# Designs tried in a protein design run: peptides against a protein of PDB entry 3VA4. Part 8

Target 1, 107 residues: chain A of PDB entry 3VA4
Amino acid sequence: EPIGQLRLFSGTHGPERDFPLYLGKNVVGRSPDCSVALPFPSISKQHAVIEISAWNKAPILQDCGSLNGTQIVKPPRVLPPGVSHRLRDQELILFADFPCQYHRLDV

## One batch from the design tools (peptide; aimed at target 1 R30 P41 N68 D97)

Design b1_p21_1_s1 (made by RFdiffusion4, then SolubleMPNN; from b1_p21_1, 18 letters changed)
Fold by OpenDDE base, seed 2:
Structure b1_p21_1_s1 (fold): chain B 107 residues (1-107), chain A 21 residues (1-21)
Amino acid sequence: as target 1 above (107 residues)
Amino acid sequence: SEAERRERRARENLEAERAEE
């Protein structure tokens, strides 16, 4: 069962989408086989990864060398490629300019 | 505009991918 959720907020691209996050690596990218498939041309095929090592540990977000980047919204920070960022519950993330939110699920 | 910026980023991303192929 999912341990977390990544929400893509609604926008000009379309309606809101919720993606389940599981133990292991959850790849965020344009490729349809990504765990979090964001089918937008400004998203890299393999854009970022959210790794969840345990249900009781905060996920780690890493940018995979995307062209348009991955950012934390508050406080604002561009994530350097490959640098681990521990996600807080309800954290707001930009993949390119697409706003998303991580939500920890109570399992 | 935001739409124009997004379109630019989209184009740049696709162009970069082609260059790497």
Scores: peptide ipSAE 0.660, ipTM 0.923, DockQ to the pose 0.893
OpenDDE base, seeds 1, 3, 4, 5: peptide ipSAE 0.642, 0.656, 0.653, 0.659; ipTM 0.920, 0.922, 0.923, 0.923

Design b1_p21_1_s2 (made by RFdiffusion4, then SolubleMPNN; from b1_p21_1, 19 letters changed)
Fold by OpenDDE base, seed 2:
Structure b1_p21_1_s2 (fold): chain B 107 residues (1-107), chain A 21 residues (1-21)
Amino acid sequence: as target 1 above (107 residues)
Amino acid sequence: AEAERRAAKAAANLAAEAAAA
């Protein structure tokens, strides 16, 4: 069912967690209604969005004007609000200071 | 995975520093 996965690496917040990603908009944020709910103070209620239009297309990541930002690790890049970033498989992402990794599932 | 996490953490620190006053 899920087309992708977002892994939240383990840290002071707790153990590693995997979030399934589906077609459409997968909102990342502190709000419990988010597809990727990260209940941490440093995460904005609606922090970012990962939009997947098709299983054979790379997802698009956009920061939603978050307080603590969204960044790509390699190569390092701070994502300006609303600017589209096409995710690559195994892409390392930082939502605030929380390290995550996008993984394309073989479906 | 461990290295990836460390890299991400370093990137976060760098970004925070760059965003400082």
Scores: peptide ipSAE 0.209, ipTM 0.705, DockQ to the pose 0.070
OpenDDE base, seeds 1, 3, 4, 5: peptide ipSAE 0.199, 0.200, 0.200, 0.206; ipTM 0.700, 0.700, 0.702, 0.715

Design b1_p21_1_s3 (made by RFdiffusion4, then SolubleMPNN; from b1_p21_1, 19 letters changed)
Fold by OpenDDE base, seed 1:
Structure b1_p21_1_s3 (fold): chain B 107 residues (1-107), chain A 21 residues (1-21)
Amino acid sequence: as target 1 above (107 residues)
Amino acid sequence: SAAAAREARAAANLAAEAAAA
């Protein structure tokens, strides 16, 4: 059962897409085997990781040294590679220039 | 929400502009 959801908002790239997030590491990247597969050239093959532990359902987001970066929208912040960021419910995130939103699921 | 989407898109546009510069 998914613990959270990552929503990719609709845009010039296409329609909105929702990705379930599970316990453990949810890799965000261009590679098709990523948990959150974003098949766009500006996304690194392994761009970022959203890790959710059993004892702490609040996800930890880390950029994996991506080419075009990972940013928090509000307040604006570029995430340094490998530095843990605790995601808040409804938090807005940019992977490169792709706008996303994290949503905690109640299970 | 629609408002959240607009906010995120606006931020994304700025990021895209910076990357294209």
Scores: peptide ipSAE 0.478, ipTM 0.864, DockQ to the pose 0.066
OpenDDE base, seeds 2, 3, 4, 5: peptide ipSAE 0.415, 0.382, 0.437, 0.437; ipTM 0.836, 0.819, 0.845, 0.843

Design b1_p21_1_s4 (made by RFdiffusion4, then SolubleMPNN; from b1_p21_1, 19 letters changed)
Fold by OpenDDE base, seed 4:
Structure b1_p21_1_s4 (fold): chain B 107 residues (1-107), chain A 21 residues (1-21)
Amino acid sequence: as target 1 above (107 residues)
Amino acid sequence: ARAAEAAAKAAANLAAEAAAA
């Protein structure tokens, strides 16, 4: 059962897409086998990871040394590779130039 | 969408800051 959701906002790439997030590692990347597959050239094959533990359902976001970076929108901050960021509900994230939003599901 | 627009604006600001540094 999904614990959270990552929404990719609509843009020139196409319509809005919602990705379920599960316990464990949810890899964000261009590779088609990623949990959050963003098939765009500016996204690294393995760009970032959103990890959710069984004992703490608040996700931890880490950039995986991506080429074009991972950023928090408000307050604006570039995430250094491997540095843990605890996601808040409704938090806005940029993977490269793609705006996304995390949503905690009511489960 | 307002959220997407805000994110785009923030991205532009971050890019400008990075370019100036």
Scores: peptide ipSAE 0.082, ipTM 0.656, DockQ to the pose 0.061
OpenDDE base, seeds 1, 2, 3, 5: peptide ipSAE 0.065, 0.061, 0.068, 0.069; ipTM 0.640, 0.629, 0.642, 0.638

Design b1_p21_2 (made by RFdiffusion4)
Pose (drawn by RFdiffusion4):
Structure b1_p21_2 (pose): chain A 107 residues (1-107), chain P 21 residues (1-21)
Amino acid sequence: as target 1 above (107 residues)
Amino acid sequence: AAEEEAAAKALGASLTVSDDP
C-alpha cells in the first residue's frame, strides 16, 4: 500500500495528477520507468529521488543533478544535488517549473 | 491551503527552464 502521495498540481498540462509513494526508492523523472513519471520536457530523465524507510519515518528527497533543479517552495530553498532533505507533510516542492505537494498517508 | 498552492504555481510559472536532453 502507498505510504505517501506526491500531488502534481493542475496547470498548463491539465488537472492534478496524484502519484503514490511507497517504501524504498521512488524516482521522480521524465522516463516512463520512474516511480513518479512527470512526462514533461523540462524534467530530467532521472530528476530526484524520494526515499522512504518506513511508514513512520520522514521521506528523504534528493536532487539527482537535474538540469532545472529541485526547490523547496516554503521556506524558499534550492536543494543542491545529492543533499538530503527530510520532507514534511504538506511540503510544497518544485521539480523544474512543476509545483508538487507531498502528503504523508495513514498508516 | 489554496493560497499556498496558487503561490507555488505562480513561482513555478516564473522560472526560466530548459528542456532536458
Fold by OpenDDE base, seed 2:
Order: C-alpha cells, then structure tokens, then sequence
Structure b1_p21_2 (fold): chain B 107 residues (1-107), chain A 21 residues (1-21)
C-alpha cells in the first residue's frame, strides 16, 4: 500500500500523472525501472530519491547529482546533491523543469 | 491549490535545461 504520492503536473509533455510512493527508496529518474519514471530528456537516468523510512515520518528528498537539478518551489531553492530535504505534505518540487507535488496519503 | 500549481509551472518554465545523455 502506498504511503505517499508524487504528482507530475500536466504540461507540454502531456497530462497529469500520479506515482505511488512506498516505504524505502523511491528513485526518480528517466530510467524505466525507477519508482517514479519520468521519461523525459531533461531528467537524469537517476535524478533524485525520495526515501520513506516510516509511515509517520516525513519523506527525505535528495538530488542524486542530476544534470538539471532538483528544486523546492516554496520557498525557491536548489537542492545541493546528496543533501537531505524533509518533504512537507503538498510540497512542490521541480525535477529539472518538471513541476511535481508530494502528497501524504491517509493510511 | 490551482495558484500553487501555476506558480510551480511558471518556475519550471523559467528554467533553462539541457538533455541529459
């Protein structure tokens, strides 16, 4: 059962997509075997990781040294590679130029 | 919120990115 959700907002690439997030490491990247597979050229094969250690703990987001970076929208900031960022519910995230939103699910 | 989504989209659109080989 998913503990969270990552929503890729609609854009020129197409419609909105929802990705389930589970306990452990949820890799965000262009590689098709990523938990959050974003098949776009600006996304690194292994772009970032969302790690959820427990259902009652905030997920940790880390950029994996991506080419185009990972950013938090509010307040705007670029995440340095490998530096942990604790995700808040409804957090707005940019993976490269793709805006997403993290949502905590009620479980 | 629609406003927050719009803001995120606007920020993304403002970035210059390159294809990652």
Amino acid sequence: as target 1 above (107 residues)
Amino acid sequence: AAEEEAAAKALGASLTVSDDP
Scores: peptide ipSAE 0.786, ipTM 0.963, DockQ to the pose 0.953
OpenDDE base, seeds 1, 3, 4, 5: peptide ipSAE 0.776, 0.784, 0.558, 0.561; ipTM 0.962, 0.962, 0.922, 0.923

Design b1_p21_2_s1 (made by RFdiffusion4, then SolubleMPNN; from b1_p21_2, 11 letters changed)
Fold by OpenDDE base, seed 5:
Structure b1_p21_2_s1 (fold): chain B 107 residues (1-107), chain A 21 residues (1-21)
Amino acid sequence: as target 1 above (107 residues)
Amino acid sequence: MEAEIAEAIALGRSLRVRPAP
């Protein structure tokens, strides 16, 4: 069962969408086989990865060398490629120009 | 939290992005 969730907020692309996150590597990208598939031109085929090593540990976010980048909103920070960022519950993230929110599920 | 979400949405709108290969 899912341990976390990534919410894509609504926008010009369409309505809000929720993506379940599981143990292991959850790839964010434009490719349809990604765990978090964001089928938008500004998203790289393999854009970023959210790795969850255990149900009781904070996930790790890494940008995969995407064209348009990955940013943390608060405090503002562009993530250098391959550098680990520990996700906080309710964290707001920009994948390119798409705002998302991570939250932990109580399971 | 609503204000922070609004900030995230505004930030996204302000970014200059290009189609990725």
Scores: peptide ipSAE 0.778, ipTM 0.966, DockQ to the pose 0.915
OpenDDE base, seeds 1, 2, 3, 4: peptide ipSAE 0.770, 0.774, 0.775, 0.771; ipTM 0.964, 0.965, 0.966, 0.964

Design b1_p21_2_s2 (made by RFdiffusion4, then SolubleMPNN; from b1_p21_2, 12 letters changed)
Fold by OpenDDE base, seed 5:
Structure b1_p21_2_s2 (fold): chain B 107 residues (1-107), chain A 21 residues (1-21)
Amino acid sequence: as target 1 above (107 residues)
Amino acid sequence: MEEEIQEAIELGRSLKVKPAP
């Protein structure tokens, strides 16, 4: 069962989308076999990864050397490739130019 | 929170991006 969720906000690309997050590695990317598939040209095939090691631990976000980067919105920070960022509940993230929000699920 | 979401959306619009290979 999912223990987290990533929300992609609506925009010119279309309506809002919600992606479930599970234990292990949740790959974010343009490739259709990614756990979080974002089929947009600015997204790298394997853009980033959200790793969840346990239900009671904060997920870890890493950029995978994407072309257009991964950013935390507040406080503003571009994530260096391969550097771990511990996600906070309700964290706002930009994958390239696409704004998203992570939140934990109560399960 | 709504204001922060709006800031995120506006930040996204301001970025210069290229099609990724």
Scores: peptide ipSAE 0.771, ipTM 0.963, DockQ to the pose 0.929
OpenDDE base, seeds 1, 2, 3, 4: peptide ipSAE 0.763, 0.768, 0.769, 0.764; ipTM 0.961, 0.963, 0.963, 0.962

Design b1_p21_2_s3 (made by RFdiffusion4, then SolubleMPNN; from b1_p21_2, 10 letters changed)
Fold by OpenDDE base, seed 5:
Structure b1_p21_2_s3 (fold): chain B 107 residues (1-107), chain A 21 residues (1-21)
Amino acid sequence: as target 1 above (107 residues)
Amino acid sequence: MEAEIQEAIALGNSLTVKDAP
């Protein structure tokens, strides 16, 4: 069962989409094999990873050396590649120019 | 829509990005 959710907000690309997040590594990227597949040119094939090690622990977000970066919205911070960021519930994230929101689900 | 979400959307719209290989 999903432990969290990543919401991609609606935009010129199309409607809002929700992606389930599971225990382990949830790869965000343009490749269709990614758990969170964002099929957009500005997204790297393997853009970032959200790792959930346990249901009761905050997920860890890492940029995977993406071209256009991964950014926390508030407070604004571009994530250096490979640096762990512990996600807060309802945290707003930009993968390249695509705004998303992480939400913890009740399990 | 929450203000912070609006800010996130606005921030995204302000970024200049390139097509990734």
Scores: peptide ipSAE 0.761, ipTM 0.960, DockQ to the pose 0.907
OpenDDE base, seeds 1, 2, 3, 4: peptide ipSAE 0.750, 0.758, 0.759, 0.754; ipTM 0.958, 0.959, 0.959, 0.958

Design b1_p21_2_s4 (made by RFdiffusion4, then SolubleMPNN; from b1_p21_2, 11 letters changed)
Fold by OpenDDE base, seed 5:
Structure b1_p21_2_s4 (fold): chain B 107 residues (1-107), chain A 21 residues (1-21)
Amino acid sequence: as target 1 above (107 residues)
Amino acid sequence: MEEEIREAIELGESLEVKDAP
């Protein structure tokens, strides 16, 4: 079962979308086979990865060398490719120009 | 809508992006 959730907020692209996050690697990208499939031109085919090693550990976010980058909103920070960022509950993230929010599920 | 979410949305709207290959 999912350990977390990534919410893509509504926008010109359409309504809000919720993506379950599981143990292991959850790839964020434009490719349809990504765990978090964001089918938008500004998103790289494999844009970023959210890795969850255990249910009681914070997920790790890494940008995969995406064209338009991955950013943390507060405090503002562009993530260098391949550098691990420990996600906090309710963390707000930009994948390219798409705002998302991570939250931990109660499981 | 929470203020921080609004800030995230506005930040996204302010970014200049290109179509990725």
Scores: peptide ipSAE 0.768, ipTM 0.962, DockQ to the pose 0.887
OpenDDE base, seeds 1, 2, 3, 4: peptide ipSAE 0.756, 0.765, 0.765, 0.759; ipTM 0.959, 0.961, 0.961, 0.959

## One batch from the design tools (peptide; aimed at target 1 R30 S44 N68)

Design b1_p22_1 (made by RFdiffusion4)
Pose (drawn by RFdiffusion4):
Structure b1_p22_1 (pose): chain A 107 residues (1-107), chain P 22 residues (1-22)
Amino acid sequence: as target 1 above (107 residues)
Amino acid sequence: SPEVELTPEQLAAALRDAQKLA
């Protein structure tokens, strides 16, 4: 069962798309092979990874050296490549110019 | 397909727009 959710907000690309997040590595990228496939040209083929060790542990987000970056929206931060960031429930993230929100599920 | 590089201005606009969803 999914233990988290990545909501890609509605936009030019159409209505919101929700992606389940599971234990283990959840790769965010443009490739259709990615766990979270955001099929938009500005997204890197392997853009970021959300690693989840347990349903009761904070996911770790890292940028994989993406071209257009990964940012935390609030507080505003750029995530340097390879630096771990613990995700908080309802935390807003930008992958390139695409805003998303992480939600922890229950349980 | 090739990747699209966004300008700093585009990325800054995207951040400002994203902050409205907070």
Fold by OpenDDE base, seed 1:
Structure b1_p22_1 (fold): chain B 107 residues (1-107), chain A 22 residues (1-22)
Amino acid sequence: as target 1 above (107 residues)
Amino acid sequence: SPEVELTPEQLAAALRDAQKLA
């Protein structure tokens, strides 16, 4: 069962999409086999990872050395590759220029 | 529970702030 959700906001690319997040590593990337598949050229094949452990309520976001980066919107921060960022509920994230929001599911 | 939806203005502001970091 999904523990969290990543919402890709609507834009010129199309309507919004919701991606379920599970225990373990949820890879964000352009590759179709990614847990969070963002099929856009500005997204790296393996762009970032959202890891959820059984020990911590908050997921860990890491950029995987993406070309166009991963950023936290509020407060603004560029995530250095491989550095762990604990996601807060409702946190806004940019993968390249694609705005997303993390939401913790009540399960 | 539903996620907080961004208004066009909020999204624009967020993108501008993020762009400052690029």
Scores: peptide ipSAE 0.072, ipTM 0.657, DockQ to the pose 0.084
OpenDDE base, seeds 2, 3, 4, 5: peptide ipSAE 0.064, 0.052, 0.070, 0.061; ipTM 0.637, 0.640, 0.654, 0.649

Design b1_p22_1_s1 (made by RFdiffusion4, then SolubleMPNN; from b1_p22_1, 11 letters changed)
Fold by OpenDDE base, seed 2:
Structure b1_p22_1_s1 (fold): chain B 107 residues (1-107), chain A 22 residues (1-22)
Amino acid sequence: as target 1 above (107 residues)
Amino acid sequence: GPERVLSEEELEAALERAQTLV
């Protein structure tokens, strides 16, 4: 059962997409094997990871050394590769030029 | 295929767009 959700906002690429997030590592990337598969040229094959260690703990976001980077929107900052960032509910994230939003699911 | 490299300007613009979603 999913513990969280990552929303990819609608854009030129198409409509909004929602990706379930589970316990463990949820890899964000262009590779089709990623749990959060973003099949877009500006996304690295393995771009970032959202790790959920427990249902009652905030997920940890890390950039995996992506080419175009990962940004936190508020407050704005580029996430250095490998640096852990605890995700807040409703937090907006930029993977390259694709804005996404994390939210916790009630389970 | 090859990964597309974004300019800093493109990334900055993306951030500005994302900030409208807050």
Scores: peptide ipSAE 0.801, ipTM 0.965, DockQ to the pose 0.989
OpenDDE base, seeds 1, 3, 4, 5: peptide ipSAE 0.794, 0.801, 0.795, 0.799; ipTM 0.964, 0.965, 0.964, 0.965

Design b1_p22_1_s2 (made by RFdiffusion4, then SolubleMPNN; from b1_p22_1, 10 letters changed)
Fold by OpenDDE base, seed 2:
Structure b1_p22_1_s2 (fold): chain B 107 residues (1-107), chain A 22 residues (1-22)
Amino acid sequence: as target 1 above (107 residues)
Amino acid sequence: MPEEVLSEEQLQAALERAQTLV
């Protein structure tokens, strides 16, 4: 059962998409093998990872050395590769030029 | 497919767009 959700906002690429997040590592990337598959040219094959160690702990976001980077929107900051960032509920994230939002699910 | 490299301007524009979602 998913513990969280990552929303990809609608845009020129198409409509909004929601991706379930589970315990463990949820890889964000262009590769179809990724838990959060973003099949767009600006996204690295393995772009970032959202790790959820427990249902009652905030997920950890890390950039995996992506080409175009990962940014936190508020307050704005670029995430250095491998640096852990605890996700807050409703937090907005930029993977390259694609804005997403993390949402904690009721479980 | 080769990965697209975005300019800093493009990334900044994306950030500004994302900020409107807050």
Scores: peptide ipSAE 0.802, ipTM 0.964, DockQ to the pose 0.975
OpenDDE base, seeds 1, 3, 4, 5: peptide ipSAE 0.796, 0.802, 0.797, 0.800; ipTM 0.963, 0.964, 0.963, 0.964

Design b1_p22_1_s3 (made by RFdiffusion4, then SolubleMPNN; from b1_p22_1, 7 letters changed)
Fold by OpenDDE base, seed 2:
Formats: C-alpha cells, sequence, structure tokens
Structure b1_p22_1_s3 (fold): chain B 107 residues (1-107), chain A 22 residues (1-22)
C-alpha cells in the first residue's frame, strides 16, 4: 500500500499524473524502471530519490547528481546532490523544469 | 543523463512558474 503520492502537474507534456510512493526508495527519473518515471528529455535517467523509512516518518528527498537538478519551491532552494531534504506534506518540488507535489496519504 | 540541458535562465523561469502553484 502506498504511503504517499507524488503529483506531476499538468503542462505542455500532458495531463496531471499521480505516482504512488512506497516504503523504501522511490527513484525519480527518465528510466522506465523508476518508481516515478518521468519520460522527458530534461530528466536524468536516475534523477532523484524519495526514501520513506516508515509510515510515520517524513520522506527524504535527495538529488542523485542529476544534470538539470532538483529544486525546492518554497522557500526556493537548489538541492545539492546527496543532501537529504525532509519532505513536508504538500511540498512543491521541481525536477529539472517539471513541477511536482508530494502528498502524504492517510494510511 | 538528460538528453536536454537546461540553461540557468530556464531553470529560474521554471521556479518562478512553480511558485505560482503555491
Amino acid sequence: as target 1 above (107 residues)
Amino acid sequence: EPEVVLTPEQLEQALLEAQKLV
């Protein structure tokens, strides 16, 4: 059962998409093998990772050394590769130029 | 690695647009 959800906002690429997040590592990237597959040219094959160690703990977001980077929207900040960022519910994230939002599910 | 490399300006613009979502 998913612990959280990552929403990819609608845009020129198409409609909104929701990706379930599970315990463990949820890799965000262009590779189709990623838990959160974002098949777009500006996304690295393995762009970032959202790790959830427990249902009652905030997920940890880390950029995996992506070429176009990962940014936190509020307050604005570029995430250095490998640096842990604790995700807040409803937090807005930019993977390259694609805005996403983390949502904690009631489980 | 991504096929497309974005410029700093493109990334900044993306941030500005994302800020409108909050």
Scores: peptide ipSAE 0.816, ipTM 0.967, DockQ to the pose 0.816
OpenDDE base, seeds 1, 3, 4, 5: peptide ipSAE 0.807, 0.812, 0.808, 0.811; ipTM 0.966, 0.966, 0.966, 0.966

Design b1_p22_1_s4 (made by RFdiffusion4, then SolubleMPNN; from b1_p22_1, 9 letters changed)
Fold by OpenDDE base, seed 5:
Structure b1_p22_1_s4 (fold): chain B 107 residues (1-107), chain A 22 residues (1-22)
Amino acid sequence: as target 1 above (107 residues)
Amino acid sequence: MPEEVLSQEQLEAALREAQTLV
């Protein structure tokens, strides 16, 4: 049962896509076996990870040493590789040049 | 597919566009 969701906004790459997030590690990357598979050239094979330790705790986002980086949109900042960032509900994230939004599901 | 390297200008443009979604 998913407890969160990551939305990839529509753009020149195509329409909007929604990815379910589960307890444990949800890997974001270009590799097809990633939980959040973003098959685009600017995305690293293993780009970032969203870890959810419990249903009642905020997820933790970490960049995995990606080539083009991971950014928080508001307030704007580049995430240093391996540094934990606690996600807020409705938070906007840039994986390279692809904007996404996290939101908690009602379960 | 090979990984694409983005310029700083491209990354800054992406941030500005993403900020319009807030």
Scores: peptide ipSAE 0.798, ipTM 0.963, DockQ to the pose 0.969
OpenDDE base, seeds 1, 2, 3, 4: peptide ipSAE 0.790, 0.798, 0.797, 0.794; ipTM 0.962, 0.963, 0.963, 0.963

Design b1_p22_2 (made by RFdiffusion4)
Pose (drawn by RFdiffusion4):
Structure b1_p22_2 (pose): chain A 107 residues (1-107), chain P 22 residues (1-22)
Amino acid sequence: as target 1 above (107 residues)
Amino acid sequence: PEVELTPEQLAAALRDAQLLAD
């Protein structure tokens, strides 16, 4: 069962898309093989990873050296490549120019 | 192919995303 959710907000690309997040590595990228496939040209083929060790542990987000970056929206931050960031529930993230929101599920 | 965005585009995207956080 999914233990988290990545919401890709509605935009030019159409209505909101929700992606389940599971225990283990959840790769965000453009490749259709990615756990979270965002099939937009500005997204890197392997863009970022959300690692989840347990349903009761905060996911770790890392940028994988993406071209257009990964940012935390609030407080505004750029995530340097390879630096771990613990995701908070309802935290807004940008992958390139695509805003998303992480939600922890229950349980 | 991958598309590189300008700093201006990325800054606009951050400002727009911050409206969702409000």
Fold by OpenDDE base, seed 3:
Structure b1_p22_2 (fold): chain B 107 residues (1-107), chain A 22 residues (1-22)
Amino acid sequence: as target 1 above (107 residues)
Amino acid sequence: PEVELTPEQLAAALRDAQLLAD
């Protein structure tokens, strides 16, 4: 059962897509075996990871040393590789040039 | 193959994303 969701906003790539997030590590990347598979050239095969330790805890986002980086949109900042960022509900994230939004689901 | 974005492209992406942050 998913406890969170990552929304990929619509764009030139196509319509909006929603990815379920589960307890544990949810890898974001271009590789098809990633939990959040973003099959786009600007996305690293293993770009970032969203780790959820418990349903009632904020997820931790870490960039995995991606080529084009991971940015928090508001307030704007680039996440250094491997540095933990606690995600806020409704937080907007840029994986390379793809904007996404995290939101907690009602379990 | 993976594509490297320019600083300008990344900056533009950030600006566009900020429009989503009401």
Scores: peptide ipSAE 0.816, ipTM 0.969, DockQ to the pose 0.970
OpenDDE base, seeds 1, 2, 4, 5: peptide ipSAE 0.807, 0.816, 0.811, 0.812; ipTM 0.968, 0.969, 0.969, 0.969

Design b1_p22_2_s1 (made by RFdiffusion4, then SolubleMPNN; from b1_p22_2, 10 letters changed)
Fold by OpenDDE base, seed 3:
Structure b1_p22_2_s1 (fold): chain B 107 residues (1-107), chain A 22 residues (1-22)
Amino acid sequence: as target 1 above (107 residues)
Amino acid sequence: PEVVLSQEQLEKAMEEAQKLAE
């Protein structure tokens, strides 16, 4: 069962989408085989990764050297490639120009 | 092919995202 969820907010691309997050590495990217597949031109094939090592531990977000980058919304900052960021529940993230929100599931 | 966004586009995205955080 999923441990977390990543929500892609609605926008010009279409309606809101929710992606389940599981133990291990959840790759965010434009490639269709990504755990979080964001099929948009501004998203890199392998854009970022959300790694969850345990259900009771905060996920770790890393940018994979994406072209347009990954940003943390609050406080606003660019996440340098390969730098680990511990995700907080309800945290907002920008993958390129696409805002997403992580939330922990009750499991 | 992958599209390159300008810094202005990325800044605008951040501004819009911050509204979601409020």
Scores: peptide ipSAE 0.818, ipTM 0.969, DockQ to the pose 0.984
OpenDDE base, seeds 1, 2, 4, 5: peptide ipSAE 0.812, 0.817, 0.814, 0.816; ipTM 0.968, 0.969, 0.968, 0.969

Design b1_p22_2_s2 (made by RFdiffusion4, then SolubleMPNN; from b1_p22_2, 9 letters changed)
Fold by OpenDDE base, seed 3:
Structure b1_p22_2_s2 (fold): chain B 107 residues (1-107), chain A 22 residues (1-22)
Amino acid sequence: as target 1 above (107 residues)
Amino acid sequence: PEVRLSEEELARALEEAQKLAE
């Protein structure tokens, strides 16, 4: 069962999409084999990773050296490649120009 | 192929995303 969820907000690309997040590494990227597959030109094939070590621990987000970067929305900041960021519930993240929101699920 | 966004495009995306945070 999923430990968390990553929501891609609706936009010009289409409707809202929800991606389940599981224990381990959840890769965000344009490649179709990514856990969070965002098939858009501005997204790197392997853009970022959300690692969840345990159901009761905050996930760790890392940019994987993406072309257009990963930004935390509030407070705003660009994540340096490979630097760990502990995700807060309901946190908004920008993968390139695509806003997403992390949601912790009750398991 | 992957598309590189301009700083202006990224800044605009951030601004729009911040509206979602409110």
Scores: peptide ipSAE 0.819, ipTM 0.970, DockQ to the pose 0.991
OpenDDE base, seeds 1, 2, 4, 5: peptide ipSAE 0.812, 0.819, 0.813, 0.817; ipTM 0.969, 0.969, 0.969, 0.969

Design b1_p22_2_s3 (made by RFdiffusion4, then SolubleMPNN; from b1_p22_2, 8 letters changed)
Fold by OpenDDE base, seed 3:
Structure b1_p22_2_s3 (fold): chain B 107 residues (1-107), chain A 22 residues (1-22)
Amino acid sequence: as target 1 above (107 residues)
Amino acid sequence: PEVRLSQEQLDAALAEAQKLAE
């Protein structure tokens, strides 16, 4: 049962895609083994991680030392590698040049 | 292989993403 969802907005790469997020570490990256697989050259093999420790706690986002970085869109800021960021519902995140949105599911 | 984006490309991506937040 997914606890959250990460939406990859549509773009030149193709249509919108939704990725389920579960308890534990959800790795975002270009590697096909990632929970959130973004098979694009600008994305690092292991780009970032969204860790969910409990269904009633906000997920924690960390950049894994990616080449092109991870940014919070509003308000704008680059996430330093390894620094924890608590995700807000509906928060927009930029992994390299790919905008995504975190959505908390009602479960 | 992994592609490094320029700061200009990153800034442009951020600007476009910010439109989604409106």
Scores: peptide ipSAE 0.827, ipTM 0.971, DockQ to the pose 0.990
OpenDDE base, seeds 1, 2, 4, 5: peptide ipSAE 0.820, 0.827, 0.821, 0.825; ipTM 0.969, 0.970, 0.970, 0.970

